# Peptides against a protein of PDB entry 2ODG: the designs that were tried, part 47

Target 1, 89 residues: chain A of PDB entry 2ODG
Amino acid sequence: MTTSQKHRDFVAEPMGEKPVGSLAGIGEVLGKKLEERGFDKAYVVLGQFLVLKKDEDLFREWLKDTCGANAKQSRDCFGCLREWCDAFL

## One batch from the design tools (peptide; made by RFdiffusion4, then SolubleMPNN)

Design b2_p18_3_s3 (from b2_p18_3, 9 letters changed)
Fold by OpenDDE base, seed 4:
Structure b2_p18_3_s3 (fold): chain B 89 residues (1-89), chain A 18 residues (1-18)
Amino acid sequence: as target 1 above (89 residues)
Amino acid sequence: MEEEEKIKKMEEILKKLE
């Protein structure tokens, strides 16, 4: 599959204190909605991803239900976290 | 339905951690 530069930038280094909006698929609109729900940092979304045992369907449905992410946005975000974990976890 | 039920259960657990 193809990836965005945003994806490549995220998976290239430890995420540290990066904001939730640094995740691939998460723009300003979705990022604001996630922040309003308490997901202010990318590592908080990572936590949810891990709590869901890295299950793609569960995570993507959660993301859709939480911030209204569409199929592409949830796929991009999932892939971003999956590949980050493969590199650093 | 099962996916949504799993998410709801997980949300309940997360609420207890607050």
Scores: peptide ipSAE 0.078, ipTM 0.667, DockQ to the pose 0.151
Fold by OpenDDE base, seed 3:
Structure b2_p18_3_s3 (fold): chain B 89 residues (1-89), chain A 18 residues (1-18)
Amino acid sequence: as target 1 above (89 residues)
Amino acid sequence: MEEEEKIKKMEEILKKLE
């Protein structure tokens, strides 16, 4: 499997105050929906990822239910956070 | 359905821990 440049850019450095839209799989449409629900920063979504104990099925279902992410979008977002955590957490 | 139920249960537990 290959990753996007967006994924590589995200996992390469500390998350800081990056907006939610910087996450792989999260484009303008999903980003706006997440922001409307209070998930404006990538670290807030990271929080949910950790609360769900890094479980792929739980996180991807949460993302789908929260912003309507499809299978690819949720997979990309999960992989992005997983690899970021592997590097920095 | 099962996964969504698990999410809800986990969130309920977390609220109690606050």
Scores: peptide ipSAE 0.071, ipTM 0.655, DockQ to the pose 0.167
Fold by OpenDDE base, seed 2:
Structure b2_p18_3_s3 (fold): chain B 89 residues (1-89), chain A 18 residues (1-18)
Amino acid sequence: as target 1 above (89 residues)
Amino acid sequence: MEEEEKIKKMEEILKKLE
């Protein structure tokens, strides 16, 4: 498995005020759904990721339930946040 | 179902912290 350029761009620098759509696996469709649920910034999704104690199964299920992410999208998003945390948290 | 229950519990905690 390889990572996308979007993933690499996200994990390479502090998250700051990046929109939720900056997360790997989160395109325009999923991003808009997340924003409608109050997850407008990547750091809000990070918050949920941390509340779930970085558990992959819990996070990916949450993402699926919240915005309809498929297996690849949830995997990409989880991996993105995990690697970002490894680098900056 | 078990995972969903865990998610709900965590969301409840999140709401209390906000």
Scores: peptide ipSAE 0.079, ipTM 0.670, DockQ to the pose 0.161
Fold by OpenDDE base, seed 1:
Structure b2_p18_3_s3 (fold): chain B 89 residues (1-89), chain A 18 residues (1-18)
Amino acid sequence: as target 1 above (89 residues)
Amino acid sequence: MEEEEKIKKMEEILKKLE
């Protein structure tokens, strides 16, 4: 499956204080919605990903319900976090 | 329990931590 440069940039290094918008699949529209819900940093979304035990269906559904992410956006975001965790967690 | 129900329950818990 093809990944974006945004994905590759995210999974290549510690996420630190990166904003939520640095996650693959999360553009300005979704990012602002997530920030309004308290998910301003990528690590906060990572926290939700981990609380959901890295379950793809649960996470993608949560993302859809929380910010209106479509199937591709939620897939990209999930894959981004999964691969980051594989590298650093 | 449906996925939606699981998410809702978790959200309730998370809100208590705010």
Scores: peptide ipSAE 0.082, ipTM 0.679, DockQ to the pose 0.140

Design b2_p18_3_s4 (from b2_p18_3, 9 letters changed)
Fold by OpenDDE base, seed 3:
Structure b2_p18_3_s4 (fold): chain B 89 residues (1-89), chain A 18 residues (1-18)
Amino acid sequence: as target 1 above (89 residues)
Amino acid sequence: MEEEEKIKKMEEILEKLK
């Protein structure tokens, strides 16, 4: 499997204050919906990822229910956070 | 069902962080 440049850019450095839209799989549409629900920063979504114990099915289901992410978007977002955590957590 | 309920509760808490 290959990853996007967006994914590589995200996992390469500390997350800091990056907006939620910097996550792989999260474009303008999903980003707006997440922000409306209080998930404005990538680290807030990271928080949910960790609360769900890094479980792929639970996280992807949450993302779908929260912002309407499709299968690819949720997969890309999950992979982005998983690999960021592998590098920095 | 248990996991779904937990997710909903967490979302409610996060809504307050706005």
Scores: peptide ipSAE 0.125, ipTM 0.692, DockQ to the pose 0.117
Fold by OpenDDE base, seed 2:
Structure b2_p18_3_s4 (fold): chain B 89 residues (1-89), chain A 18 residues (1-18)
Amino acid sequence: as target 1 above (89 residues)
Amino acid sequence: MEEEEKIKKMEEILEKLK
């Protein structure tokens, strides 16, 4: 498996105030759905990721249930947050 | 805390922040 440039761009620097759509796997459609549910910033999704203790299955299921992410989208998003945390947390 | 409860509480907090 390879990562996208979007993934690499996200994990390369502090998250700051990046919008939720900056996360790998989160495009315009999923991003808008997440924003409507209160997840407007990437760091809010990070918060959920951490509350779930970085558990892949729990996070990916949550993402699917919350915004309709498919398997690839949830995998990409999870991997993005995991690798960001490995670098900066 | 059960994982589903964590999710629920997160959503409740987010509703208050909207």
Scores: peptide ipSAE 0.137, ipTM 0.681, DockQ to the pose 0.095
Fold by OpenDDE base, seed 4:
Structure b2_p18_3_s4 (fold): chain B 89 residues (1-89), chain A 18 residues (1-18)
Amino acid sequence: as target 1 above (89 residues)
Amino acid sequence: MEEEEKIKKMEEILEKLK
């Protein structure tokens, strides 16, 4: 699979206080919906990813149910967090 | 437990953290 520059930028460094919208697959529309549900930082979504034990199906369904992410958006977001964790966790 | 039930359970926990 190919990745976006947004993905590469995110996985290249510690995420720190990056906003949720910095995650691959999460644009302004999905980002705003996530923020309204309390996910204001990328690390909060990382927390959910980890609590779900990095399970792709559970995480992608959660993301779809939480902010309306489509298949590509949820795949991009999952891949972004998976590869970030492989590098830094 | 079905995946949907797992998600619901997780959402309950998340609400307590807000």
Scores: peptide ipSAE 0.103, ipTM 0.672, DockQ to the pose 0.132
Fold by OpenDDE base, seed 1:
Structure b2_p18_3_s4 (fold): chain B 89 residues (1-89), chain A 18 residues (1-18)
Amino acid sequence: as target 1 above (89 residues)
Amino acid sequence: MEEEEKIKKMEEILEKLK
């Protein structure tokens, strides 16, 4: 599966205090919606990903319901977090 | 509890963290 440079940049290093918009699939529109819901940092979305036990369907549905992410955006975001966890968790 | 209900409850808690 093809990934973006944004994805590769995110999974290559500790996420630290990176904003939610640094996640693959999360652009300006979705990022602002997530921030309005309290998800201002990438690690807060990571927390939700982990609470959902890394389940793809649950996470992608949550993201869709929370900020209106489409199928590609939710896929990219999920893949970004999964691969980051595989490398660092 | 349904998974959807669990998600909703978590969202309620997260709203308090704003």
Scores: peptide ipSAE 0.115, ipTM 0.681, DockQ to the pose 0.112

Design b2_p18_4_s1 (from b2_p18_4, 9 letters changed)
Fold by OpenDDE base, seed 3:
Structure b2_p18_4_s1 (fold): chain B 89 residues (1-89), chain A 18 residues (1-18)
Amino acid sequence: as target 1 above (89 residues)
Amino acid sequence: SARQKLLEELHEKTLALS
């Protein structure tokens, strides 16, 4: 499988204050829903990813339940955070 | 509040993991 440029841009540098919508798989629709639930920054979603111990199934289920992400969106988002963590944690 | 919503979301799934 190939990654998007959005994914590559995200994993290439510290995420800092990047908005939640900068995560791969998170477009405007999902981003808005996440923001409404308090997940406004990418690092907040990273936090959820980490408290779920980087478990793919748990994270993807959470993302689906939280913002309605489909399988591709949740996979892309998970992969984005996983590879970011591999690079910077 | 937005903060309260966030905490509820985080805690719910974290507790499920435990």
Scores: peptide ipSAE 0.064, ipTM 0.642, DockQ to the pose 0.129
Fold by OpenDDE base, seed 2:
Structure b2_p18_4_s1 (fold): chain B 89 residues (1-89), chain A 18 residues (1-18)
Amino acid sequence: as target 1 above (89 residues)
Amino acid sequence: SARQKLLEELHEKTLALS
């Protein structure tokens, strides 16, 4: 499948202090919900991704449970973090 | 607080992996 420009922009460089909304699949609605739960920066979600051992099912389920992400949103977010890790970890 | 919520979420999911 093809990726979005948002995905490509995110995976192209170190994420630094980028807000959680910079993650592919995370729009304004999901971003606000994540921020309210303490996941205000992309690197915090990365932390959760890593704690879950990069497991797709676990991460996508967590994201759904945490902010209400649908299948596409969770897939996009997972793919974004996976590819970022492939490039920078 | 946001910090407390984060800790609760992380702890919960981390423990679920064991």
Scores: peptide ipSAE 0.055, ipTM 0.638, DockQ to the pose 0.196
Fold by OpenDDE base, seed 1:
Structure b2_p18_4_s1 (fold): chain B 89 residues (1-89), chain A 18 residues (1-18)
Amino acid sequence: as target 1 above (89 residues)
Amino acid sequence: SARQKLLEELHEKTLALS
């Protein structure tokens, strides 16, 4: 698998107060939907990822149900958070 | 399923906080 520059930018440093739209796979459309549901920061989505015990299927299904992410978007977002956690958690 | 029930509960809690 290959990653995007957006992915690499995210996993390279502490996420701090980065907006939810900084996550790989989360564009403007999905970002707005997530923000409307209270997931305005990347760390809030990280929290959901951790509550789901880093389970790929659960997280990707949640993301689909929450903002309508397709398979690629949910895969990219999951991979982004997984690799960030591997580096910093 | 148990998985679906868990997701639904999490969704409800999230919506309640928003």
Scores: peptide ipSAE 0.089, ipTM 0.663, DockQ to the pose 0.285
Fold by OpenDDE base, seed 5:
Formats: C-alpha cells, sequence, structure tokens
Structure b2_p18_4_s1 (fold): chain B 89 residues (1-89), chain A 18 residues (1-18)
C-alpha cells in the first residue's frame, strides 16, 4: 500500500515538538480528543507506542479506545510511528 | 495536575490492554 504525504513528511525528520495532529491518521477530530486526554504532542503518543512495545494490535486498540480512531486511522498512525522509529530510534 | 492526568491515562490504558 502507498503512504500519504503527511506520513512521508512525518517520517522524514525528527519529530521534535510536533503536535499530535502531525501524525498520519490523526486529523482535527482525533487530534482534539487526544489533546483533551493529555496527548498533545506526537512524542507523547510515541511514548505510549513504545510502552506498548510497538505492538500493532495493542497500540491500535489503545488509539481506538482513547480517541475513537477507526481501522484506517489507527493503521496509518501505527505505520507512521513504526517507520519513524525505524529511521530515528 | 496536567502531569497526573496524563500519567493516569497512560497507565490506565497500558494496564488495560497489556
Amino acid sequence: as target 1 above (89 residues)
Amino acid sequence: SARQKLLEELHEKTLALS
């Protein structure tokens, strides 16, 4: 499958202080819900991704439970963090 | 606090799924 430009932009550089909405699959609706739950930066979601040992099923279920992400949104977000970690972690 | 709320959410979800 192909990736979005948003995905490519995110995985191309250190994430720094990028907002949570910079993650692929996280639009304005999901971003606001994540921010309301304390996940305001992409690196906070990265932290949860790492705490869950990069497990796809666990992370995608967490994202669904936390902000209501659908299957595509959670898949896109997982793939974004996975590839970022492959490049920079 | 914001920190406490964040940790509660992280811990709750992590423990719930792991």
Scores: peptide ipSAE 0.058, ipTM 0.633, DockQ to the pose 0.154

Design b2_p18_4_s2 (from b2_p18_4, 7 letters changed)
Fold by OpenDDE base, seed 5:
Structure b2_p18_4_s2 (fold): chain B 89 residues (1-89), chain A 18 residues (1-18)
Amino acid sequence: as target 1 above (89 residues)
Amino acid sequence: SERQKLLEELHEKTLELS
């Protein structure tokens, strides 16, 4: 699968204080919903990703349940975090 | 499996700040 520029921009550098909306697959709508649930920074979602032991199915299901992400959005977000972790963890 | 059980437990104990 071809990645988006948003994905490439995210995985290219430490995420620091980047907002949750900087994650691939997380647009304005999903970002706002995540923020309402306390996931305002990308690193908070990273934390959830890591707590779930990087499990794709569990993470994507969590994301769907938390903010209503569809299959593509959750896949993009998962891939974004996975590749970021591969580079920086 | 034990792995599956653990992952499901973690899934149920997900971070939620709201």
Scores: peptide ipSAE 0.066, ipTM 0.648, DockQ to the pose 0.220
Fold by OpenDDE base, seed 1:
Structure b2_p18_4_s2 (fold): chain B 89 residues (1-89), chain A 18 residues (1-18)
Amino acid sequence: as target 1 above (89 residues)
Amino acid sequence: SERQKLLEELHEKTLELS
């Protein structure tokens, strides 16, 4: 499995106040939908990821239901948060 | 299922905050 530069940029450093759109798999369209639902920062999505106990199926299903993410987008986003947590949590 | 109930509850709470 390969990752994008966007993924690598995100997992390399503390996320701080990075916008939700900085997450791998979250482009402009999905980012706007997430922001409209109150998920404007990457750390808010991280919070959801942690509340779901880092469960891949639960998180990816939530992301699909919340913003319409497809399988690749949800996979990329999950992987991004998982690897960030492995490094910093 | 328990999974579905959890997701529905989380979605509902998210909408309440929005």
Scores: peptide ipSAE 0.075, ipTM 0.662, DockQ to the pose 0.257
Fold by OpenDDE base, seed 4:
Structure b2_p18_4_s2 (fold): chain B 89 residues (1-89), chain A 18 residues (1-18)
Amino acid sequence: as target 1 above (89 residues)
Amino acid sequence: SERQKLLEELHEKTLELS
């Protein structure tokens, strides 16, 4: 599988206060919906990822249910968080 | 499995808060 530059930029450094829209797979539309639901920072979505014990199916289902992410968007977001955690957690 | 049941419970609880 190939990754985007957006993915590579995110996994290359600590995420700090990066907005939720910095996550791969999360564009302006999904980012706005996530922010409206209280997930305004990337680290809040990371928190959900970790609470779900890094389970891909559960996380991608949650993302779909929360902001309407399609299969590619949820895959990209999951992969982004997985690889970030592999590097920094 | 027990692991899967736990994960499903966590998923449901989080969805309730979302």
Scores: peptide ipSAE 0.053, ipTM 0.650, DockQ to the pose 0.175
Fold by OpenDDE base, seed 2:
Structure b2_p18_4_s2 (fold): chain B 89 residues (1-89), chain A 18 residues (1-18)
Amino acid sequence: as target 1 above (89 residues)
Amino acid sequence: SERQKLLEELHEKTLELS
């Protein structure tokens, strides 16, 4: 499966204080919804990803329930975090 | 499975945080 440039940019370096909107699959709409729920930084979403033990189904369901992400958006976000972890964790 | 049950419990608790 092909990835976006946004994905590649995110997984290429430590995420530091990057906003949640820097995650692949998280655009302005989803980003704002996540921020409203307290998930303003990418590392907070990373935290949820890790708490869910990197389980794809559970994470994608959580993301859908939290911000209304569709299947593609949740897939892109999951893949982004998975590959970031593969590189830096 | 027990693993699935554990993850579902974590999922439920995580949802409560949002």
Scores: peptide ipSAE 0.049, ipTM 0.642, DockQ to the pose 0.215

Design b2_p18_4_s3 (from b2_p18_4, 7 letters changed)
Fold by OpenDDE base, seed 3:
Structure b2_p18_4_s3 (fold): chain B 89 residues (1-89), chain A 18 residues (1-18)
Amino acid sequence: as target 1 above (89 residues)
Amino acid sequence: SERKELLEELHRKTLELA
């Protein structure tokens, strides 16, 4: 498996107030859609990830339903949050 | 499984909040 620099940058440090668009897989289009739905910060999406008990299928489906993420985008976002949690949670 | 059913319920509720 390979990761993007965006992924590595995100998982390397506490996320703090990073915008939702800082998550791997979340570009400008998806970021704007998430923000419109109230998910403006990465930590809000983290909250949903945790509520779903870190389940990959459920989270990726949620992301798809919420902002229209495709399979790669949802996979990248899930992996980003999973590895962040492994390091800091 | 029971676990999956519980998670699916949480999923549904989460979607409603989204």
Scores: peptide ipSAE 0.060, ipTM 0.657, DockQ to the pose 0.208
Fold by OpenDDE base, seed 2:
Structure b2_p18_4_s3 (fold): chain B 89 residues (1-89), chain A 18 residues (1-18)
Amino acid sequence: as target 1 above (89 residues)
Amino acid sequence: SERKELLEELHRKTLELA
């Protein structure tokens, strides 16, 4: 599978205070919904990803339920966080 | 699933505590 430039940009460096919208698969629509639910920073979504034990099915289902992410968006976001964790955890 | 709900609840509580 190929990745987007947005994905590559995110996984290339520590995420620090990056907004939730910097995550691959999270555009303006999903980003706003996540922010409304308290997930304003990428690291907060990272927290959920880690609490769910990095489980793909659980995380993607959570993302769908939380902000309405479709299959591609949830896949892109999951892959982004997985690869970031592989590099920096 | 029940497991999903439990983990989501845990995270929600964490956010509330912060």
Scores: peptide ipSAE 0.079, ipTM 0.674, DockQ to the pose 0.434
Fold by OpenDDE base, seed 5:
Structure b2_p18_4_s3 (fold): chain B 89 residues (1-89), chain A 18 residues (1-18)
Amino acid sequence: as target 1 above (89 residues)
Amino acid sequence: SERKELLEELHRKTLELA
């Protein structure tokens, strides 16, 4: 699978204070839902990703349960965080 | 497996925060 430009933009640099919507797979709809649940910054979702020990199935299920992400959205988001972590952690 | 069970419990606990 090829990655999106959004993915490449995110994994290319430290995420800092980037909003949750900067994550690949997280559009405006999912972003708003995540923000409503307190996940307003990408680093908060990163925190959840790390607490789940980078487990793909658990993270993607969490994302689905939290904001209604579909399979592609959750896969894109997971891949985005995984590759960011590979580069910067 | 034990690993799976531990991760599932962690998953459940973190979900409660969302």
Scores: peptide ipSAE 0.053, ipTM 0.647, DockQ to the pose 0.180
Fold by OpenDDE base, seed 1:
Structure b2_p18_4_s3 (fold): chain B 89 residues (1-89), chain A 18 residues (1-18)
Amino acid sequence: as target 1 above (89 residues)
Amino acid sequence: SERKELLEELHRKTLELA
């Protein structure tokens, strides 16, 4: 599949202290909701991704239930974290 | 499967915290 520049920017380097909104698929609306739930940094969402053992269905469902992400947003976010892990984990 | 059940339980517990 084709990816966004936002995706490419995220997967190209260590994520460090990047905000949750730096994840592909996470815009201002979803980012605000995630921050309100304590997921303020990208690495906190990465933690959830890893606790779910990188399972796509479970992660995307979690994201939907947590912040209201639609199918494309959850797909983009999952793909972003998967490819980051493939490169750096 | 057992794996699926374990992952679903982790999912549920995390949602409770979120």
Scores: peptide ipSAE 0.056, ipTM 0.652, DockQ to the pose 0.178

Design b2_p18_4_s4 (from b2_p18_4, 8 letters changed)
Fold by OpenDDE base, seed 5:
Formats: C-alpha cells, structure tokens, sequence
Structure b2_p18_4_s4 (fold): chain B 89 residues (1-89), chain A 18 residues (1-18)
C-alpha cells in the first residue's frame, strides 16, 4: 500500500502539539468526534495507541468505537502512529 | 473484548486527571 502526503507529513517530524486531525485517516468529522471525547491532540491518541501496546486490532477497533472510523481510516491512522513511533520512540 | 474495554477505561481515567 502507498501512503498519503498527510501520512508522510506527519511521520516526518516530532508531532508536538499537532491537532488530532493531523493524523492520517482522521478527517474533520472524525477529528471533531475525537475532540469531543477528549482526544484533541495527536499525542493523546498516541497515548491510547501506546496503552493498547501498539496492537493493531485493538487500536483500530477502539478508533472505530470511539469516532466511527471505517476500515481504511483506522488503518491509515494506525499506520501513521506506528511509523511515527518507529521513527521517534 | 474485555481487554480492550479495560485498556480504554484506563486511558479514560488518565484523561480525567487533566
């Protein structure tokens, strides 16, 4: 699978205070839903990703349950965080 | 799964501290 420019932009640098919507797979709709649940920054979602021990199935299901992400959105978001962690953790 | 729920709850409780 090929990655999006959004993915490449995110994984290229420390995420700092980037909003949750900067994550690949997280558009305006999903971002708003995540923000309403307290996940306003990308690093908060990173926290959940890490609490779930980077487990793809658990994370993607969590994302689906939390904001209604579809399979592609959750896959893109997971891949984004995984590759960011590979680069910076 | 129950494991998933427990991990979600843990994270949510952490968020409440902020």
Amino acid sequence: as target 1 above (89 residues)
Amino acid sequence: SERKKLLEELHEETLKLS
Scores: peptide ipSAE 0.077, ipTM 0.669, DockQ to the pose 0.434
Fold by OpenDDE base, seed 4:
Structure b2_p18_4_s4 (fold): chain B 89 residues (1-89), chain A 18 residues (1-18)
Amino acid sequence: as target 1 above (89 residues)
Amino acid sequence: SERKKLLEELHEETLKLS
């Protein structure tokens, strides 16, 4: 499966203070919803990803329930965090 | 699932401390 440039840009470097909208699959709409729920930085979503022990089903379901992400958006976001962790964690 | 709910609650409680 192919990835987006947004994905590649995110997984290429430490995420630092990047906003939540920098995550693949998280556009302006989902980003705003996540920010309203306290997930303002990408590393906060990373935190949830790690608390869920990197479980794809749990994370994607959480993302759907939290901000209304569809299947592609949750897949892209999960893949983004998975590959970032593989590189830097 | 119960496991999912527990883990989500843990994170939400953490956010409340911020």
Scores: peptide ipSAE 0.075, ipTM 0.666, DockQ to the pose 0.413
Fold by OpenDDE base, seed 2:
Structure b2_p18_4_s4 (fold): chain B 89 residues (1-89), chain A 18 residues (1-18)
Amino acid sequence: as target 1 above (89 residues)
Amino acid sequence: SERKKLLEELHEETLKLS
């Protein structure tokens, strides 16, 4: 599957203090919902991704339940975190 | 699933500590 420039920008460098909205698949709508639930930084969502042991089904379902992400958004976000971890973890 | 729910709750409790 092809990736977005947003995905490529995110996986290219350490995420540091990047906001949650910098994650691929997370736009303004989902970002605001995540922030309201305490997931204000990309690294907090990374934390959930790791707690779920990088399981795609669990993470994507969690993301849907938490912020209403659709299938594409959850796929993009999962792929973004997976590839970031492959590069930096 | 039960596993998802448990892990989700654990993370949410962690967030409350900060």
Scores: peptide ipSAE 0.077, ipTM 0.671, DockQ to the pose 0.423
Fold by OpenDDE base, seed 3:
Structure b2_p18_4_s4 (fold): chain B 89 residues (1-89), chain A 18 residues (1-18)
Amino acid sequence: as target 1 above (89 residues)
Amino acid sequence: SERKKLLEELHEETLKLS
């Protein structure tokens, strides 16, 4: 399975203050919904990812419930955070 | 699940501090 350039760009460097929309799988629609719920930066979503102990099912379900992410969007976002953590955490 | 709800609540409470 291949990754997107957006994914590669995100996992290549520390995320710093990148907006939530910089996460793979998170477009403008989902990004705005996440921001409305207080998840305005990628690192805030990272926080939720870590609180859920990096569990794929829990995180993807959370993302679906929180912003309406579909299966591909949640998979892409999870993979993005997983690989970022593998590289930098 | 109950586990999911608990963890979500924990994070949401953290966000309220900001």
Scores: peptide ipSAE 0.078, ipTM 0.672, DockQ to the pose 0.427

Design b2_p18_5_s1 (from b2_p18_5, 6 letters changed)
Fold by OpenDDE base, seed 3:
Structure b2_p18_5_s1 (fold): chain B 89 residues (1-89), chain A 18 residues (1-18)
Amino acid sequence: as target 1 above (89 residues)
Amino acid sequence: SEVEKAKELGEAAVKKAE
């Protein structure tokens, strides 16, 4: 599988205070929904990812239930966080 | 379910952190 430039940009450096919309798979629509639920920064979603023990199925289902992410969006977001954690966690 | 518990935990944590 190939990755997007958005994915590559995210996994290349510490995420710091990056907004939730900087995550691969999270566009403006999903980003706004996540922000409305209090997930305004990428590191807040990272927190949820870690609470779910980095489990792909649980995280992707949570993301779907929380903001309506489709299969590709949830896959891209999961992959983005997984690779970031592999590099920096 | 695990998803429901995780969702509740995340949202509760966010609310408390604000």
Scores: peptide ipSAE 0.189, ipTM 0.773, DockQ to the pose 0.095
Fold by OpenDDE base, seed 2:
Parts: sequence; C-alpha cells; structure tokens
Structure b2_p18_5_s1 (fold): chain B 89 residues (1-89), chain A 18 residues (1-18)
Amino acid sequence: as target 1 above (89 residues)
Amino acid sequence: SEVEKAKELGEAAVKKAE
C-alpha cells in the first residue's frame, strides 16, 4: 500500500503536541469529533492505541465507534500510529 | 466487549485529565 504525504510527515518526527488532526486518516470532520470527546492531541489517540496493545482490529473498531471513521480512515490512522511507534517508541 | 471497555477507559481518563 502507498502512503500519503500526511502520513509521511507524521511518522518522520517526534509527535510532540501535534493536534489529533495531524494523524493520517483524521480530517476536519473526524478531528472535531475526536476533540469533542477529549482526544484533542495525537498523543491521546496514541495512548488509546497503546492501551489496546497496538491491535489493529480493536483500534480500528474503537476509532469507528468513537468518531465514525470509515475503513480507509481507520486504516490510515492505524498505519500512521504503528509506523510512528516503530520509529520512536 | 473489549472495545466498549477500552472506550470507557479512554474517555474516563480523558475526562479526568481535563
């Protein structure tokens, strides 16, 4: 699978205080929904990703249930976090 | 379910941290 520039930009450097919308697959719509649920920073979603033991199915289902992410959006977000963790965790 | 429990944990933690 190919990746987006947004994905590459995210996985290339420490996450810091990047907003949740910086995650691949998380656009304006999903970002606002996540922020309303308290997931305002990318690292908060990272926290959920880690609590779920980096399990793809569990994370993608959680993301779908939490903000309405579709299959592509959840795939992109999961891949973004997985590759970031591979590089920096 | 695992998802529901994880969602509850996450949301509870976020709420507490705010």
Scores: peptide ipSAE 0.179, ipTM 0.765, DockQ to the pose 0.095
Fold by OpenDDE base, seed 4:
Structure b2_p18_5_s1 (fold): chain B 89 residues (1-89), chain A 18 residues (1-18)
Amino acid sequence: as target 1 above (89 residues)
Amino acid sequence: SEVEKAKELGEAAVKKAE
């Protein structure tokens, strides 16, 4: 499948202190909800992704439960983190 | 469930980190 420029920008470089909203699939609405739950940085969501052992179904369900992400948003976010880890982890 | 456990763990960790 095709990826967004947002995805490509995220996976191209170290994550650093990037905000949670820099993740593919995470727009303003989902970003604010994640921030309200303490997930303000992309690396905090990465932490959850790793705790879930990079499992797609578990992560996408967690994201849905935590911020209301739909199927496309959770898929985009998962793919973004997966490819970032493949490059840098 | 595994999702609920992971959610609780993550939320607890975030709270502790704040």
Scores: peptide ipSAE 0.174, ipTM 0.760, DockQ to the pose 0.093
Fold by OpenDDE base, seed 1:
Structure b2_p18_5_s1 (fold): chain B 89 residues (1-89), chain A 18 residues (1-18)
Amino acid sequence: as target 1 above (89 residues)
Amino acid sequence: SEVEKAKELGEAAVKKAE
């Protein structure tokens, strides 16, 4: 599958203090919901991703349950974090 | 479930950090 420019921009560099909305698949609606739950930075979602042992099914289900992400949004977000980790972790 | 447990732990940790 192809990736978005948003994905490419995220995985190209250390994420630092990037907001949660910078993650691929996380738009304004999902971003606000995540922020309301305390997941205001991309690295906080990364933390959840790592606690879940990088498991795709667990992470995508968590994201769905937490902010209402659909299948594409959760897939894009998972792929974004996976590839970032492959490059920098 | 594993997801619910992970969600709970994550939210608890975030809440504590705020």
Scores: peptide ipSAE 0.194, ipTM 0.776, DockQ to the pose 0.092

